# Ledger of designs, part 216: peptides against a protein of PDB entry 6TME

Target 1, 324 residues: chain A of PDB entry 6TME
Amino acid sequence: NRLKRAYIALQAWKKAFYSDPFNTAANWVGPDVCSYKGVFCAPALDDPSVLVVAGIDLNHADIAGYLPPELGLLTDVALFHVNSNRFCGVIPKSLSKLTLMYEFDVSNNRFVGPFPTVALSWPSLKFLDIRYNDFEGKLPPEIFDKDLDAIFLNNNRFESTIPETIGKSTASVVTFAHNKFSGCIPKTIGQMKNLNEIVFIGNNLSGCLPNEIGSLNNVTVFDASSNGFVGSLPSTLSGLANVEQMDFSYNKFTGFVTDNICKLPKLSNFTFSYNFFNGEAQSCVPGSSQEKQFDDTSNCLQNRPNQKSAKECLPVVSRPVDCS
Target 2, 324 residues: chain A of PDB entry 6TME as posed
Amino acid sequence: NRLKRAYIALQAWKKAFYSDPFNTAANWVGPDVCSYKGVFCAPALDDPSVLVVAGIDLNHADIFGYLPPELGLLTDVALFHVNSNRFCGVIPKSLSKLTLMYEFDVSNNRFVGPFPTVALSWPSLKFLDIRYNDFEGKLPPEIFDKDLDAIFLNNNRFESTIPETIGKSTASVVTFAHNKFSGCIPKTIGQMKNLNEIVFIGNNLSGCLPNEIGSLNNVTVFDASSNGFVGSLPSTLSGLANVEQMDFSYNKFTGFVTDNICKLPKLSNFTFSYNFFNGEAQSCVPGSSQEKQFDDTSNCLQNRPNQKSAKECLPVVSRPVDCS

## One batch from the design tools (peptide; made by RFdiffusion4, then SolubleMPNN)

Design b2_p22_4_s1 (from b2_p22_4, 11 letters changed)
Fold by OpenDDE base, seed 5:
Structure b2_p22_4_s1 (fold): chain B 324 residues (1-324), chain A 22 residues (1-22)
Amino acid sequence: as target 1 above (324 residues)
Amino acid sequence: IEKRLKEYKEKRYAEAREKFLS
């Protein structure tokens, strides 16, 4: 039966534990898998009279080990949360059998290898968190074809460009932070109709910001800090009617920071420090508003504190990148 | 931003738990 299969899977997993410091799996004994700590049962979707393993929650268990292929026997699992453990290896391909997967959280572990493409096989997946691992290589463009609510990719080893398919994403939250993504932000970004929060922090992204960012009407958080972006801020940023937190710090931006950006109606924090801006509107000056916080530190602004030297500024400011 | 992400995740988990685990 289905619970017997779950038993096989869970016992195989227990065997794959190298360390269980909190003895989380101590009660993983016997056929009654529904009593296992971190294992949650529910009536099966296809037969409410049958009890199945519907969820795994081993968050913060500090378990060292790996995910054995037998986990593919947990075919009724919709929630798989193993956040903040020390699991290593790769995500088993056998998890493709978990066709009900709804939320998959393997964040803050020691997983390696390429993007776990098995996640793309789950038709009902809504939440994907693989952050704080050692996943590497290219991000599959197909990830953005999924009807995901949230995509957390930050703190990995992903490389290459951000796929153009990003515009197809229906996710409200997407994090690329602290990877090795390179190239430009795709112009298709403006098509992300449900986007609320997007974070590009700490990558190797470059080029000009696409004008299409200004089409992100629902964005509340936009963080592109710690990259290699150049040129002026797009004038279309004035269209970010709902942005609350905006960070462009630690880039190579030039030009003038305009009133139209600093006076955005919902803007709470705007950080544009550590760039090469050579001017700012009065509305952008830190302290100019009681409701907004600004940081203009380490730019090429005149008559402002903590700016770059003329020696540092002149070579960059005198040769602004044309983003037209 | 990590704080906001954490809050979002916690909310999402709560909703999921209510749906599937309660």
Scores: peptide ipSAE 0.025, ipTM 0.667, DockQ to the pose 0.699; fails the geometry check
Fold by OpenDDE base, seed 2:
Structure b2_p22_4_s1 (fold): chain B 324 residues (1-324), chain A 22 residues (1-22)
Amino acid sequence: as target 1 above (324 residues)
Amino acid sequence: IEKRLKEYKEKRYAEAREKFLS
């Protein structure tokens, strides 16, 4: 009996709660699991006459506890949303039995350990949100082989390089922000044909930006701020026909910011402050357009306010990194 | 509110099933 298995799982989970401030699990009593707060039932895929637990939504419940292995008994769950809680520990490997998993959101919790590789075992997964946790180590390259619509990894402890498999991703939104990623952005990034938003904010990324970024025709948001990128902005950025928000601030970029970038047709905000740019086109000057916002603060620009001193600029500008 | 959420989740599950079967 599927509901009996669900009952076992949910009761085990209730026992794994350390704190339930809103008494969310107060009604988690008895065999009628479909009446449990945050538990949603639907007809089974293989037998419409059988009711099964199809979804969990405990978002914003502020529950402290852990995920027990008995959750693997929830084999019919397609939606698992438990964000904004205080769950700790690791994601149970037993969740590999949840073969219908479609959306998995464990964001804003206290999960630790390596990337939850069990997520890679779900054949139908479309949405993965593990942001705002303490996941650590390397990002498995296989994550980008999944047919995911969204990948949220930001605000964790992930290290190492971004896998080259990123180009295989069909995701429209990918966040790497506020981790410990290092190395270069892979050249394969240009192959992300469905990409709309990507953020790299606040990592240890370095090197030159790959020219292939200019192939991201559908990207509307590109944020690479607060890293260690060097060299000039790729001329191929003129290919970003749909970019609206672009941020390269707080890096070590040099060279000239061109008209071809600042005149991008959909560009509404372009921040390139806190770099070592030594020139900009007139179209890049803040206040030059009513339709576009620019920030050129703290560069090495002549005849602009709030720039770095010659003492700060000369050592960097005189030794430009060749990205060719 | 709970009823609305239930209906929403059931809809999403149906969509998930459709994707699985496609």
Scores: peptide ipSAE 0.026, ipTM 0.655, DockQ to the pose 0.103; fails the geometry check
Fold by OpenDDE base, seed 3:
Structure b2_p22_4_s1 (fold): chain B 324 residues (1-324), chain A 22 residues (1-22)
Amino acid sequence: as target 1 above (324 residues)
Amino acid sequence: IEKRLKEYKEKRYAEAREKFLS
């Protein structure tokens, strides 16, 4: 009965294909769904004597089509990977029936609409990749209440503020890059105890960086480039004992870049170009270290090459934003 | 960064396959 339901679902999906340039679904014929290309079967968790469809992998198939509601019949699927296709429309609500969902990757497609809230209904979800789509609207705060290992949201159309619930996240990797997020980074960010990599690139984020960023002891990658951040860098950044890659470029930061930041013990690359910094410690100067790479281009630094003109600097530097 | 994220994803996917598909 379970494989029969899978057959119905997979045949409905095949009918929903507009184009299959690599003929991926050419062998999707007959009741033996476990032989289908991109379909993986395994013994059921509740009954090891029963074979079920446990995974889908159609990555890089360039298939055009949509996800039909009949996919909700694939109730045993734990892995759903369909990246680098041309699937369009919305994620079906019927997928709420896939209670074993563990990894969900629909990245690099043509999906539209609001955040797929059906993903929030999966109790065992650990991996969520919806990047490189056209999802829009607000990010549900509840996403960070889930015990996710990785959250990939980059290259979409999400807007509004980043939820304060971010501090509840147990994720090691989170990407917000290339969306339309606005407002400040929540102070609760410092509570992300498992965070290794976080990327905010290319949003409309603004305000001062919260001091609580310095509490991210496990972070190795912190990229806040291409936003509207203001003020000085928090002194608490000296607490980032494991940061390797740090990027604050293309913002409106002011003040002095200190030794305490540039001498971070694991720091490999630190980019703070295209801001309004008016001073830097000697340890921050590009070429000062063979082990660390720095970029101080297009700031308001004295006696450094490729800096902004006095005309550009004076209006901003003379009116620094007080973040205290 | 994208390279590191890809590597993480591939590693995680491999682990998941071992758990659910083997």
Scores: peptide ipSAE 0.023, ipTM 0.650, DockQ to the pose 0.849
Fold by OpenDDE base, seed 1:
Structure b2_p22_4_s1 (fold): chain B 324 residues (1-324), chain A 22 residues (1-22)
Amino acid sequence: as target 1 above (324 residues)
Amino acid sequence: IEKRLKEYKEKRYAEAREKFLS
């Protein structure tokens, strides 16, 4: 019996709670699991006459505890939302049995360990949110082979390079922000044909930006701020026809910021502050447009306020990195 | 068949999200 298995799983989970400040699981008593707070039942996909646990929503419950292996008994769960709690430990491998998993949100918890590879086992997964945890180590390349709509990885402890398989991703939103990723952005990034938003902010990424970024025709948000990128901005960025928000601040970029970038048709905000740019087109000057917001602060620009000193600029500007 | 099944699942899950989850 599916509901009996669900009962076992949910009771095991309740027992795994260290703290339940809002008494969310207070009514988790008895076999009627469909009445449990945060538990949602629906007709099974394979048999509409059978009621199964289809979803869990414990968002914002501030529950402390861990995920016990018995959660693997919730084989009909397609929606698992437990964000903004204090769950700790690792994601159980037993969750591989949840083959209908569609949306998995464990964000804003205390999970640790390597990337939860169990997520790779879910064939129907479309939404993965593991942000604001303590996941560490390398990102498995296989994550980008999955047909995901959104991949939220930000605010973790992931390190190493971004896999070249990123170009295979069909996701519209990908966040790498506030991790420890290093190396270059793969040139394959330009193959992300469905990409709307990508955020690299606050990593240890370096090297030149790949020219292939300019192939991201659908991108509306591109944030590469707070990294170690060098060289000039790729001229191919003129191809970002739909970009609205672009941020390259807090890097080591050099060269000239061109009209072709600043005049992008849908560009609303372009921040390139805290770099070593030594020139900018008139269209890039803050205040030059009412429709666009620019920030050129703390560069090596002449005749602009709030720029770096010649002493700071000269060593870098005189030795530009050639990204050709 | 696989395509149809996928579409069905997506529709079903979308309905579930709208009904039960924020």
Scores: peptide ipSAE 0.024, ipTM 0.650, DockQ to the pose 0.099

Design b2_p22_4_s2 (from b2_p22_4, 13 letters changed)
Fold by OpenDDE base, seed 4:
Structure b2_p22_4_s2 (fold): chain B 324 residues (1-324), chain A 22 residues (1-22)
Amino acid sequence: as target 1 above (324 residues)
Amino acid sequence: IDARLQKYKEERYAKAREKFLS
């Protein structure tokens, strides 16, 4: 019986709670699991006459505890949302049995260990949110082979390079922010055909921006701030016909910020502060447009306020990195 | 798939994205 298995799983989970400040699991008593707070039942896909646990939503419950292996008995769960809790430990491998998993949100918890590779075993997964945890190590390249719509990885402890398989991703939203990623952005990034939003904020990324970024015609948000990028902005950025928010601040960029970038048709906010740009087009000057906001603070620009000193600029500007 | 489940998925997906954008 599927509901019996669910009962076993949910009772095991309740036992794995160290703290339930809102008494979320107070009604988790008895065999009627469909009445449990945060548990959602639906007819089984293979047999509409059978009621199964199809979803879990414990978002914002502030529950402290861990995920026991018995959760693998919830084989009919398609939605698993437990964000904004204090769950710790690792994601159980037994969750591989949840073959209907569609949305997996464990964000804003205290999970540790390597990337939860069990997420890669779910054939129907579309949404993965593991942000604001303590996951560490390398990002498996296979994550981008999955047909995911959204991938949230930000605010973890991931290291190493971004896999080149990123170009295979069908995701519309990808976040890498506030990790320990290093190396260059892969040139394959331009192959992300469905990409709308990508965020690289606050990593150890370096090198030149690949020209292929300009192929991201559907991107509305591109944030590469707070990294170690060098060289000039690619001229191909003029291809970002739908970009609205663009941030390259807090890097080591040099060269000239062109009209072709600042006059992008949908551009609303473009921040390129805290770099070593030595020139900008008039269209890039803050206040030049009522429809667009620019920030050119702390560059090597002439006749602009709040710029770096000549002493600070000269060593960098005189030795531009050739990205060709 | 169940219409209720589909609606639930769509709503939760949208909310999750909104949280990031906010």
Scores: peptide ipSAE 0.027, ipTM 0.648, DockQ to the pose 0.118
Fold by OpenDDE base, seed 3:
Structure b2_p22_4_s2 (fold): chain B 324 residues (1-324), chain A 22 residues (1-22)
Amino acid sequence: as target 1 above (324 residues)
Amino acid sequence: IDARLQKYKEERYAKAREKFLS
C-alpha cells in the first residue's frame, strides 16, 4: 500500500526532527497521512482510484533536523518544498526512487556535502532550488544536460569552473551568485537558447567575457558583478536587445564603455562602477537619460566625480588585457 | 534579485500544484 509506505516515511521524518517551533508536525499522527499538515495527496498517475502523497510543503517551518533515508518511500512525490528550515546533513540517495520529482526546493537550510547528485537521477525534474545552503565542491556538468526551467545555486560553497555544458541548458533562470566559482565564463554560454536571467555575483570568476554573451537575445538580467573579470566589454554586447538589468561592477574591466552598450533599447539599469574604465560615451553618463540609470562610480574616467586616483589607475590602465 | 526569484517560484509552484496536487 502506497499510503502505508508514506506513513512509514513521514513518521521516520518526524523522528528526525530536533525542533519544530511551530508544531508543524503536531498532527502527524495516525495512518491518514493526507491530513498531515504540509502533506498533499492526489490521485496516482497510473491508477486514478488510488490516492498517493504527491507533494510536501514545509516552507518556512523553521524545523531543525535531517532527511532520513526512509523518505525514499515517498515514490509518488512530484513536489518537494522544504525551504526556510534548519535541516542539516546530506540529501539522501534513497530519493532516487522518487522518479516523478518535478520541483525540488531545499533552499535556505543547513545542507552540506557535495552537489546532491540524486537530483540528476530524476528524469522529470524541471525546478531545482538548492540556494542558501553549504553545498560544496564541483558542479556536475550533467546538471545542464537536464531539461530544467530554473537552476538556483546561489549562496553555497561551490568551487571550480562553470561547466562548458552550460550551453546545453534550457533554463530561463540560472543563479551562480555567492559561491566560489573560478575560471572563465564558458564560450558555450551563447547557446543558452531560453535564457532570461543569469547571475554570477560574488564569485572568483576571471578572464575576459566571452563574445558569445552577445548571442543571448532573450536575456533580461545579466549580472556579473563582484568577480575578477578583465579586459574590455565585448562589442557584441550590443546584441542584447532585451537586457533590462546589467551589472559589471566590482571587477577589473578596462577600456571604453560604448554607445552601443548604453543605448541598448530595453536597458533600464546599467552598473559598471568599481572598475578601471578609462572612458565612456555620453550616453553612459549618469543623468544623461530619464529612462535609464547608470553608475560609473570608482573608475578611471576623466572629468567625472568619485573616480579612482591616477596612482591607482595608472598601473592597470597602462597595461590593458588583450581579449582578442 | 531574491524577490524576483521568489515571485517566479510562487507562480511556478502554483501551476505545478494545480497540475499534480488535489
Scores: peptide ipSAE 0.028, ipTM 0.716, DockQ to the pose 0.766
Fold by OpenDDE base, seed 2:
Structure b2_p22_4_s2 (fold): chain B 324 residues (1-324), chain A 22 residues (1-22)
Amino acid sequence: as target 1 above (324 residues)
Amino acid sequence: IDARLQKYKEERYAKAREKFLS
């Protein structure tokens, strides 16, 4: 009996709670699991006459505890949302049995260990949110082979390079922010045909921006701030026909910020502050447009306020990185 | 995967998601 298995799983989970400040699991008593707070039942796909646990929503419950292996008995679960809790430990490998998993949100918890590779075993997964945890190590390249709509990885402890497989991703939103990623952005990034938003904030990324970024014609948000990028902005950025928010601040960029970038048709906010740019087009000057906001603070620009000193600029500007 | 089954799954998931957001 599927509901009996669910009962075993949910009771094991309740036992794994260290703290339930809102008494979310107070009604988790008895065999009627479909009445449990945060448990949602639906007809089984293979037999509509059978009721199964199809979803879990414990978002914002502030529950402290861990995920026991018995959760693998919830084989009919397609939605697993447990964000904004205090769950710790690792994601159980037994969750590989949840072959209907569609949306997996464990964000804003205290999970540790490597990337939860069990997520890669779910053939129907469309949404993965593991942000605001303590996951560490390398990002498996296979994550981008998944037909995901969104990939949230930000605010973790991931290290190493961004996999070249990123170009295979069909995701509209991808966040890498506030990790420990290093190396260059892969040139394959331009192949992300469905990409709307990508965020690299606060990593240790370096090198030149790949020209292929300009192929991201659907991107509305591109944030590469707070990294170690060098060289000039690619001229191909003129191809970002739909970009609205663009941030390159707090890097080591040099060269000239061109009209072709600042006149992008949908651009509303462009921040390129805290770099070593030595020139900008008139269209890039803050206050030049009512429709667009620019920030050119702390560069090496002439005749602009709040710029770096010649002493700070000269060593960098005189030795520009050739990205060709 | 059968396209009809896939569509059915998506609809089911969408309904479930709506329930979570309500």
Scores: peptide ipSAE 0.024, ipTM 0.657, DockQ to the pose 0.097
Fold by OpenDDE base, seed 1:
Structure b2_p22_4_s2 (fold): chain B 324 residues (1-324), chain A 22 residues (1-22)
Amino acid sequence: as target 1 above (324 residues)
Amino acid sequence: IDARLQKYKEERYAKAREKFLS
């Protein structure tokens, strides 16, 4: 009996709660699991006459506890949303039995350990949100082989390089922000045909930006701020026909910011502050447009306010990095 | 997947995007 298994799982989970401030699980009593707060039932896909637990939504419940292995008994769950809690420990490997998993959101919790590789076992997964946790180690390259619509990895402890397999991703939204990623952005990034939003904020990324970024025709948000990128902005950025928000601030970029970038047709905000740019086109000057917002603060620009001193600029500007 | 679940997924996905943009 599927509901009986669900009952066992949910009771085990309730027992794994250390704190339930809102008494979310107060009604988690008895065999009628479909009446449980945050538990959603639906007809089984293989038998419409059978009711199964299809979804969990415990978002914003502030529950402290862990995920017990018995959760693997929830084999019909397609939606698992438990964000904004205080769950700790690791994601149980037993969740591999949840073969219908479609959306997995464990964001804003206290999870630790390596990337939850169990997520890779779900054939139908489309949405993965593990942000705001303490996951660590390398990102498995296989994550980008999955047909995901969204990949939220930000605010964790992931390290090493971004896998070159990123180009295989069909995701529209990918966040790497606030991790410990290092190395260069892979050139394969330009192959992300469905990409709308990508965020690299606050990592240890370095090197030159790949020219292939300009192939991201659907990108509306590109944020590479707060890294260690060097060299000039790729001229191919003129190809970002749909970019609205672009941020390269807090890097070590040099060279000239061109008209071709600042005149992008959909560009609303372009921040390139806190770099070592030594020139900008008139179209890039803050206040030059009413429709576009620019920030050129703290560069090596002449005749602009709030720039770096010559002492700070000279050592960097005199030694430009060739990205060709 | 049931129509209700489909709607639920769409709503949850939309909310996730909103959180990202905020």
Scores: peptide ipSAE 0.030, ipTM 0.656, DockQ to the pose 0.119; fails the geometry check

